# Peptides against a protein of PDB entry 4GMN: the designs that were tried, part 46

Target 1, 375 residues: chain A of PDB entry 4GMN
Amino acid sequence: RYANITLLALVTLASIGTDFQETLVKGNQGSRESPISAADEEWNGFDDADGDAMDVDQKSSSGEDQEEDYEEIDVKEDDEDDDDDSITSEMQADMERVVGADGTDDGDLEDLPTLRELIQTAVPQLIRLSNLPIDSDESLTIQSHALSALNNISWTISCLEFANGENANIHNAWYPTAKKIWRKTILPILEADSADLKLATQVTSLAWAVARVLHGETPTDGNPHRKFISLYHSSKQQAGGNSNSIEEPEDPFQGLGVKCIGVVGSLAHDPAPIEVNREVGVFLVTLLRQSNNVPPAEIVEALNQLFDIYGDEELACDKEVFWKDGFLKHLEEFLPKMRTLTKGIDKRTQPELRTRADEALLNLGRFVQYKKKHA

## One batch from the design tools (peptide; aimed at target 1 C159 F253 E352 R356)

Design b2_p19_4_s1 (made by RFdiffusion4, then SolubleMPNN; from b2_p19_4, 11 letters changed)
Fold by OpenDDE base, seed 2:
Structure b2_p19_4_s1 (fold): chain B 375 residues (1-375), chain A 19 residues (1-19)
Amino acid sequence: as target 1 above (375 residues)
Amino acid sequence: SFLDENEISRLDGRLFYQP
């Protein structure tokens, strides 16, 4: 009875996370479709209307300064609780700024508290539920639904722009929670080393969503990048043995391999430890070298991750990894293979995969040129 | 950066929701 209520609540939270994304995506699309056309109305000059200076007589009433000695009650505010309420109020105000910019009426303002309640109220409970002892099929079902809800919330937040100080209040509210999800949900599941590929796929999806916000600031404890690389290889070994039973997701980008690449790529961004960056970079470049046996979607993701990780020449990883380990040569040698791979994707049967491969091919050519210019 | 010198369109708007 309680478990059915818990499951219903988890399904509801996962749905709210999806609906919230749809709302955010619609809001952010609305802001892009606003035609730039209206701002060219010539600001016709303000005519200097000579408004008469009415002399308002300064009546100097000398009010007596009663120094009320307010006894400074030294309330030791435990500084920990004020930060959460302040972040909540700021996050709400930033959401009101994001939604209020679209000029939508009273209805969209009701959804602003939803992100707060998702982060502060729902996520801590979802973390708790994801950490339940697995002693029954019911506990496993609860964990799966908790992971689904955490995944949907984390993915939704990871679609907000945080570059250039955008959504900073949301970022600041989410950042500690994202670290908590990583430490309390993701790491324990990865350490349990379960043969459950479904659970591994769920936790890897969540890990990617979380790592898309935390990047190289994702906790490196226990070398999680190596666990995801190991999971990548293990998933390939299992798929090769049992041709019948792993329903490869119909969507090539929903594959565990793509998710593993997305996680480890995100983990390797600055300020990640240089050895983490190197191990991930070598893994990604090795996929390109072995591309004949790698699904096209994983190649697309591996390329995008390489562009993100090594797109900035000011970063330590450029000199210490990219140039030292000779990655440019491998990318240049891969360019003709990528052209062949991309051309082999049928636009009619796999339009998205083809579009993303065409983009990654274009960017690979540009990236090789960029790196040759900045050598 | 590479991003500053290149108009990189990314289809990154794809979310991996669990049903």
Scores: peptide ipSAE 0.308, ipTM 0.839, DockQ to the pose 0.623
OpenDDE base, seeds 1, 3, 4, 5: peptide ipSAE 0.307, 0.303, 0.306, 0.307; ipTM 0.840, 0.838, 0.838, 0.840; seeds 1, 3, 4 fail the geometry check

Design b2_p19_4_s2 (made by RFdiffusion4, then SolubleMPNN; from b2_p19_4, 10 letters changed)
Fold by OpenDDE base, seed 4:
Structure b2_p19_4_s2 (fold): chain B 375 residues (1-375), chain A 19 residues (1-19)
Amino acid sequence: as target 1 above (375 residues)
Amino acid sequence: SFLDENKIVRLDGKLFYQK
């Protein structure tokens, strides 16, 4: 009884995270529809060419009228309106406020009561549930659902704009909680050195979502970047040995390798320790050098992380790592390989992977030019 | 920054939700 109620509550908290996202994505799409001024390109009318349709006369055959009286079985469509009325009117109002907040509303978290309760009340319970002693299949299930809920919440929050002081109230409320997730949930699971790839994937996804907000302010205790690099390598070794292909997730970007890259990339941002930045930067550049054996999605993510980490020449990591370790040369040498890789992706079968690879290729060319200009 | 000079809007859109 209590287990089922706890599981239902965890599923509901995970769904709240997804529904909140869908609303944020819809709201952000609506705001990015700045009216493209319809340039009045006069669509020149398609000329009505009068082509003579030939009169083919074909004949008569009189096949018989068998009136099979099919009884209308009145299948009452029970419209099970699964009114997943899980969205409270208060939650919907909070979602609308977060989406509708033009970056000038330093709205108090008092105006976001559902989000406040999610961060301050629910997440601390999820952290406790993720740290239960694993003594049963039930405790494993609870941990997995708690990690899924924490993941969805953390990802949703990581998609809020925090630049220029936008959503500063949410950022300030989330930041200590994100550090608590890191220290209390992520680190203990990473320290347990579990051979469970499912758990490793869950914790790595959560770690990425948390690190997308904390960046280089993510706690460096116990060198977690090395653990994620080790996990990356271990995941590649296991995939090569057991023909039990863990079904590579249908989405190439959902792979454990991509998630590991996303975590370590995020951890390497300023103000990360220069040695953490260097170890991550060398790892990412090494993936580009070994690109013949690296999935395209991991290359896209590694490039994106390199652009974010080293996109500012005023940062200590630019001089101390990027230039000292000769990363520009490796990026230049990779540019023709990236063109080949991107062209090899079928637009019909993998449209998203192709689009993100085309973007990463464009940005790689621009980044090399930028770094040459700011050398 | 590189992002400022290039006006790079990433397709950040895919959240890695766990079902």
Scores: peptide ipSAE 0.306, ipTM 0.827, DockQ to the pose 0.581
OpenDDE base, seeds 1, 2, 3, 5: peptide ipSAE 0.301, 0.302, 0.298, 0.302; ipTM 0.824, 0.823, 0.824, 0.824; seed 5 fails the geometry check

Design b2_p19_4_s3 (made by RFdiffusion4, then SolubleMPNN; from b2_p19_4, 9 letters changed)
Fold by OpenDDE base, seed 1:
Structure b2_p19_4_s3 (fold): chain B 375 residues (1-375), chain A 19 residues (1-19)
Amino acid sequence: as target 1 above (375 residues)
Amino acid sequence: SFLDENKIVKLDGRLFYQP
């Protein structure tokens, strides 16, 4: 009884996190419509083929108007207002404020009561539930659902803009909680060295969401970047042996390999230790060199991480890693391979993967040019 | 920065809810 209520509450918290993200993603897409100038491809007019009008003289037969009195069955549309009550009016008001508010730096969420309760009340309980002793299938199920709820909340928060002091109140409230998730949930699960790929995928997804906010300020205790690199390699060794048993996620970007790349890329951002940055940068560049054996989605993520990590020439990692370790040469040598890879993706069967690969290819060309200009 | 000179369209990370 208590377990079923706990599971229902965890599923509900995970659902709320999903719906909140879908609305944030829809809100953010509206602002980033750079007008793709519709190139006026002149629609060449179809030639007027002179189709001969055959005069079919069909005769006038006077069939009797039986007015069958169709009784209007007043189908009461029961407006089942499926009030998809997933987003409360308070959550909508909080979302509108998050998108529009010049956040105060105080870390106070007085104006965001739903988000405050998620961070301050729900997340600490989810951390507790994710750390229960695993002694039964029930405790394993509770852990899995607690990780899913933490994942969804953490991903939703990681989709907020925090650059230039935006949403500083939310950032300041989330930051200590994100560090607590990392230290209390993520690290203990990674240290348990479980052969459970499902658990590894869940914790890696959560780690990526948390690291997307903490970046290089993510706790470096126990070299977590090496654990995720090891997990990446281990996942590839297992997949190569048993092609039948890993349900490749329907979305190529939900794969464990992509998530591992996303985590380690995020961990390598400034102010990460230069040796952490180097180990991650070498890992990412090595994926590009080995691209013939790497899924296209992992290449796209590895490129995006490289652009983010090394996009600023004022950072210590630019001089001490990017230039010192000769990364520009590897990116330039990869450019023709990326063109071939991107062209090999069918737009009809994998439209998203193709779009993301076309964008990553465009950005790779621009990045190589940028780095040559700022050399 | 490269980000300032080039509008990188980051496609947002999708939520991984395993039902």
Scores: peptide ipSAE 0.240, ipTM 0.775, DockQ to the pose 0.646
OpenDDE base, seeds 2, 3, 4, 5: peptide ipSAE 0.237, 0.234, 0.232, 0.232; ipTM 0.773, 0.773, 0.771, 0.773

Design b2_p19_4_s4 (made by RFdiffusion4, then SolubleMPNN; from b2_p19_4, 10 letters changed)
Fold by OpenDDE base, seed 1:
Structure b2_p19_4_s4 (fold): chain B 375 residues (1-375), chain A 19 residues (1-19)
Amino acid sequence: as target 1 above (375 residues)
Amino acid sequence: SFLDEVKIERLDGSLFYQK
């Protein structure tokens, strides 16, 4: 009884996190509609060919109009207003405030009561549930659902803009909680060295969401970047042996390899220790060098992480890693391979993967030019 | 930075929600 209520509450919290995201994504897409000026390409009129009017004369037969009185079956459409009440009016009001509010720096969420309760009340309980002793299939199920709920909440928060002091109140409220998720949930699961690829995928997804906010301020205790690099390599060794059993996620970007790249890339951002940055940078550049054996989605993510990590020449990692370890040469040598890889993706069967690969290819060309200008 | 001057904003692809 209590377990079923706990599971239902965890599924509900995971759903709320998902629905909150879908609305944030829709809200952000509405602001990025730069009016594509409809270039009025004058569609030149197709010539009216003179098709002959055949005069078919056919006659008048007077069939009796039996007005069959079709009784209008007043199908009461029960408007089952499936009020998909998944988003409360309070959650909508909180979302509108998050998109529009010049957040106060105080970390106070007085104006965001739903988000406050998620961070301050729900997340600490989810952390506790994710750390239960695994002694039964029921405790494993509770852990999995707690990780899913933490993942969805953490991903939703990681989609907020925090650059330039935006949403500073939310950032300041989330930051200590994100560090607590890392230390209390992520690290213990990574240290348990479980052969469970499902659990590894869940914790890696959560780790990426958390690291997208904490960046280089993510706790470096126990060298987590090396654990995720090891997990990446271990996942490839297992996949190579048993091509039949890993349900390749329908979305190429949902793969464990992509998630590992996303985590370690995020961990390597400033102010990460230079040796952590170097180990991650070398890992990412090595994927590009070995690209013939790397899924296209992992290449796209590795490129995007390299652009984010090394996009600022004022950062210590630019001089001490990017230039010192000769990364520009590897990126320039990869450019023709990326063109071939991107052209090999069928736009009809994998439209998203192709679009993200076309973008990453364009950014790679621009990044190489930028770095040559700022050398 | 490259991010401020030249980077094309990433297409916010399918976010990593566990269904």
Scores: peptide ipSAE 0.215, ipTM 0.809, DockQ to the pose 0.587
OpenDDE base, seeds 2, 3, 4, 5: peptide ipSAE 0.207, 0.210, 0.214, 0.212; ipTM 0.801, 0.807, 0.810, 0.810; seed 3 fails the geometry check

Design b2_p19_5 (made by RFdiffusion4)
Pose (drawn by RFdiffusion4):
Structure b2_p19_5 (pose): chain A 285 residues (1-30, 108-237, 251-375), chain P 19 residues (1-19)
Amino acid sequence: RYANITLLALVTLASIGTDFQETLVKGNQGDLEDLPTLRELIQTAVPQLIRLSNLPIDSDESLTIQSHALSALNNISWTISCLEFANGENANIHNAWYPTAKKIWRKTILPILEADSADLKLATQVTSLAWAVARVLHGETPTDGNPHRKFISLYHSSKQDPFQGLGVKCIGVVGSLAHDPAPIEVNREVGVFLVTLLRQSNNVPPAEIVEALNQLFDIYGDEELACDKEVFWKDGFLKHLEEFLPKMRTLTKGIDKRTQPELRTRADEALLNLGRFVQYKKKHA
Amino acid sequence: SAEEAARDLTTKEIQRKLD
């Protein structure tokens, strides 16, 4: 039963996690009662995956169970985070998911992050899941072991298809949990790291630049948020952004539209947003 | 892909904030 009974169930649950994304797209061209697949994924499939993700690991075989269990959690969390939850959008699905997303973080992402050593493959798997969960949690994400510091250290140390880089994952997840209403100091650290990435953009891969700019725009674009005054202005983030604007223009033109298009068009949008961003705040004390 | 779709949504949200 081993090869069939356990591994097959996980790989299939993960595929179900992947393919539910197509239901969302096709459904649009036309209490999760209307979405039983999603209802069952959250209420039934996910609790067992958190359990499997936790357990040793005493042996290599259970090393594979953990990995597959993380793959399914990843796919589901990702697909769910492909929904618009800003404002009142998709509120029914948000309430069904949010507590579970907190559990995945506390019971899965955090204990694994506690034992630093040793894997790159696994370190990549947890960051990808944590990024998916934090895209829904938005600074409501738990601040316990000061996880942003660990993901920040993971970025620099793992320095030794552009958007699949682990570094991009570290920028995204740390950037997502630093939105309001996060601890103002947690925001300060994450914001400093994201800006430092620009000041020292001399060697940062272009995709990581685009993610850092999107994360910053996403965080400090509201003057009513304490962190806009408490960090963005208090630490003068504006100067580095004004200084980075010329540097950002050359790197964007350094990208071959023809090889490959997506990064180029994405970077064009970031510089465009970067320019608009430098103006809006320039207008605000 | 899911990641690509997530990037699209993020861009749309940023544009809305700037508008």

Design b2_p19_5_s1 (made by RFdiffusion4, then SolubleMPNN; from b2_p19_5, 8 letters changed)
Fold by OpenDDE base, seed 2:
Structure b2_p19_5_s1 (fold): chain B 375 residues (1-375), chain A 19 residues (1-19)
Amino acid sequence: as target 1 above (375 residues)
Amino acid sequence: SAEERARELQQKRIDEKLA
């Protein structure tokens, strides 16, 4: 009896989360044009602002060269074997303190009481239900429904525009909760190394929705990007062996591979650690190099993620990863392959995939031209 | 699902930009 009530409540919450998307999108459209997801911006490059070079007559004031003799402080490399294990525990404890300090100004959702209750009351219960010990088919069902509800809520919120301080109240209310979903729901399920592809797909979809808001501010504890890359590869190995029984999702963009790419791409955005960015960037570029064996939808997603990660030349990852690791050459070499791939997609049978591939091809051409101009 | 609707909204925006 209680289980059935819990399941009904979870299904109801999942439905509310889905229906709330339409309400929030319509509510925002009443004040601004449809939130263009940054992912859907046709990459136009930087407009050449014809910055009128104001001739700032820099008067050459001949300041005297004071040669400050920088004494070479011979910093002895004391080989302190700093056990890296201690920093993770203290950072985890301080992060738990920062998350446990209920005194963060909960973004005032006075005007959005339903969303407030969804974030503040429902999501914490869903996190709890997603973390129940799995001891029965009933507990698995509860977890799956809790993950589905969290997924729908997280995807709904990820469709809001947060750029330029838009929806800042919602962002501020969601941000700590999103981190809590990541740490308490996503990471424990990823670490459990379950052979359940359904569970892996659910957690990866949730991770993508959460990472679409947190981006490079997603907690890097345990190197989750590597877990998703591993999951990507594992999913390909399993699909190759049992060609008969895994119904490829009817929708190419719902595949576990696409979801893994979406997660790791989102995790690699600034201010992600440069090594996280590099590992993800290398993974994505490697998919392009191996494109003959990669589903077109995964190629489209990998390209979009590469554009979003490396579209801004002012970011540290442009110099330290994109240019340093020679990504431009790989993108240029991929252009003719992408043209062939895109032309190979039947517009009649796969209109969405074709449209997205046509856009990604256009953006790839523009991106390569931009990067060549700014080389 | 909310993910499917998100992708439908995304696709619609792509279609509006390509038109």
Scores: peptide ipSAE 0.156, ipTM 0.802, DockQ to the pose 0.275
OpenDDE base, seeds 1, 3, 4, 5: peptide ipSAE 0.152, 0.030, 0.148, 0.033; ipTM 0.809, 0.733, 0.808, 0.723; seeds 1, 4, 5 fail the geometry check

Design b2_p19_5_s2 (made by RFdiffusion4, then SolubleMPNN; from b2_p19_5, 9 letters changed)
Fold by OpenDDE base, seed 4:
Structure b2_p19_5_s2 (fold): chain B 375 residues (1-375), chain A 19 residues (1-19)
Amino acid sequence: as target 1 above (375 residues)
Amino acid sequence: TAEQRARDLRQKRIDAKLA
């Protein structure tokens, strides 16, 4: 009973996190006419395990024809409008405020009660649930759902604009909580060194969402970038050995390799320690050099991370890593390979991957030209 | 996915910095 209620609450929190993102995206689209195709995330609902219908042998008792006068019970069809209003009017109002807040309203989270409760009440419980001792399949399920809910919330918040002081109230409320997720949920799971690829994928997705807000201010305790680099390499070794096709996620960008790249790239942003930046930068550039053996989605993500990390010439990492370690030459040498890679992607079967590869190729050309001008 | 939507928003920011 309590487990089922906890599970339902975790699923509901995960759904709230996604629905909150949908309406944030819709609200931001109301200001920009470009239709983002709602990719219908098939919520893989509960596989209610088929309860074995016990064949109760209904013995045919031949009881007599009593004509009981069926009074027409006028069953008022109460139209239970299952208003699956998954978005409460309060959530919608919070979302309209988050989207409509021109960055001048340093509004307190008092004006965002749903988001406040999500950050201050729900997330701390999810962190607790993600840290339960794994001693049963039930505790593993609870951890997985808690990680899923944390993931959806963290990704949703990471979609907000925080540049130029936009959403500063939300940023300030989230920032300590994001650090708590990192230290209390992500690090302990990474330190447990579990061979569970599902758990590794969940924690890496969460780590990416968190690191997209914290960037180089992500806690460097225990060198987590090296753990994610190690996880990247380990995932490649396992995929090569077990002919159990871990069903390549239908979305190439949902792969553990892409997620690892996204995490380590985000961790390497200023003000990350220069050595962390270097180790990540060298890792990313090495993927480009080895691109013949790297999935196209990972190359796209590695390029995008390199552009974000080294896009500012005023940052210490530009001089101390990008120029010092000769990254420009590697990017220039990669341009013709990227053109070949991008052209090799079928637009019909992988339209998104092709679009993102075309964009990354365009940006690579621009980035190389920019860096040559500022050399 | 929440992640996919976040990538789309990131791309818009890259395009805005490179424009």
Scores: peptide ipSAE 0.047, ipTM 0.763, DockQ to the pose 0.745
OpenDDE base, seeds 1, 2, 3, 5: peptide ipSAE 0.047, 0.050, 0.025, 0.028; ipTM 0.765, 0.763, 0.698, 0.700; seeds 1, 2, 3, 5 fail the geometry check

Design b2_p19_5_s3 (made by RFdiffusion4, then SolubleMPNN; from b2_p19_5, 7 letters changed)
Fold by OpenDDE base, seed 2:
Structure b2_p19_5_s3 (fold): chain B 375 residues (1-375), chain A 19 residues (1-19)
Amino acid sequence: as target 1 above (375 residues)
Amino acid sequence: SAEDRARDLRLKRIQKKLE
């Protein structure tokens, strides 16, 4: 009984997250629609039609109050303040400086009560449900639904613009919650090293959504980028052996490989540790070098990640990784291969993949020119 | 889509670095 209610609640939360995504996307599209001059159509006052109040008789049926004694399960919040002191005092001091200057804009979602309740009330429960011991098919189903709801919420929020201080209130409210999702949901599932490709795909999708907001500020504990790189390679080995049973997603961009690339690319953004950036950069460049055996969608994502990571010459990773490890040469050598790859995609059967490959090819040419100009 | 916007922003960023 409780499990069915929990499942229904999770399905409802996942639906609300989707509807919220659609609403945010529509709202942000509405702000880009040029103000069509709403002509001053004179609001002709609706005449007060005196609708007769039919007296619906108050039949006072005295239903007996069965006090169902809800046993208050006193869930002791063990405040395990695991003071994992691994956050260097300098990073805390820089966070305190950023918080200390504009300390009046607490992530006050006063104007966004639904989003507030989603972040503050729903997400913590979803994190809890994603961490349940897997002892039954029911527990596995609950975890899968909790991950789906977290994924939808996280993707929705990751669709907001946070650059240049846009949506700062939402960012500030989401940021600690996103870190909690990472630490309490994503990392434990990645550490369990389950052979379940469905679970791996769900957690990787969630990790990508979270890392699209946190970027290089995503917790680096346990080197999660290496786990996702390993998962990428493992997924390729399994696909090569059992040609029959892995339903490749109909959408080439929904593949586990693309998701792994999206996660590790996002993790490698500034201010990620230079070694994390290097390992990811080398992984991405290696995919380009091995492009004959890599799906086109993964190449498109790998290129996009490389452009986003190394698109700024002011970042430490430009000098210490991009130039030092000779990435420009690999990108330039890949340019003719990308032209061939893109031309090989049928516009009729795979229009989205072709469009995204044409864009990535255009950007690759531009990026190589940019880097040559700023060498 | 949000992905289309991200792609457009990427294109614009790379273009702006060439100007």
Scores: peptide ipSAE 0.146, ipTM 0.830, DockQ to the pose 0.345
OpenDDE base, seeds 1, 3, 4, 5: peptide ipSAE 0.146, 0.135, 0.144, 0.135; ipTM 0.831, 0.825, 0.829, 0.824; seed 4 fails the geometry check

Design b2_p19_5_s4 (made by RFdiffusion4, then SolubleMPNN; from b2_p19_5, 8 letters changed)
Fold by OpenDDE base, seed 3:
Structure b2_p19_5_s4 (fold): chain B 375 residues (1-375), chain A 19 residues (1-19)
Amino acid sequence: as target 1 above (375 residues)
Amino acid sequence: SAEERARELRQERINRKLA
């Protein structure tokens, strides 16, 4: 009884975290409707080309369809008003405020009561539930649901812009909680060295969401970048041995390898220690050099991380790592390989992966040209 | 998904920075 209520509450919190994101995205799109001036493109009418009437005379076979009197079972549409009111009116009002508010530097979230309760009341309980001793299948289920809820909340918050002091109130409220998730949930699970790939995938997804906000300010205790690099390599070794159909996740970007790259890339951003940046940068460039044995989605993510990390020449990592370790040469040498890889992706079977690879190829060309001008 | 939309928004940012 109590377990089922706890599970229902965790599923509800996970749903709320997803729906909250959709509302934030819709609100941010509405504010960016600069009026596209309807340029009156005069619709020049297509000319009435007289296409000739091919009279295909297909014959009249007279099958006597017996009208079986199918009694209309009056299926009462029970309008189950699935009031999937998954978003409370209060939560929607909080989302509208997040999109519209000049970021008050007040970390108290007085104007965002639902988000405040989510961060201050729900997340600390989810952290506790994710850290329960695993002694039963029930405790494993609770941990998995708690991690899913933390993941959705963390991903949603990571969609907010925090650059230039935007959403500073939310950033200031989330930042200590994000560090707590990292230290209390992510690190202990990574240190337990479980052979459970499902748990590893869940914690790595959560780690990526958290690291997308904390970046180089993510706690460096125990060298977490090395743990995720090790997890990347371990995941490749396990997938090669058991021909158990690990159902290749239908989304190539949901793979543990992509998530590991996303985490370590995020950890390497300024103000990360130069040595952490170097180790991650070398890892990412090494994936490009070994691209023949790397899934295309991981290559796309590795490129995007390299563009984010080294796209600013004013950062210490540009001089001390990018130029010093000769990364430009490796990126330039990878351009022909990336063109071949991208062309090898079928647009019909993998349209998203092809689009992302075409974008990453375009950006790689632009990035190499940018770096050559600023050499 | 929350993660998918976060990847889209990031990609739009990368594309804009390198354009």
Scores: peptide ipSAE 0.137, ipTM 0.823, DockQ to the pose 0.735
OpenDDE base, seeds 1, 2, 4, 5: peptide ipSAE 0.099, 0.025, 0.102, 0.127; ipTM 0.803, 0.687, 0.807, 0.817

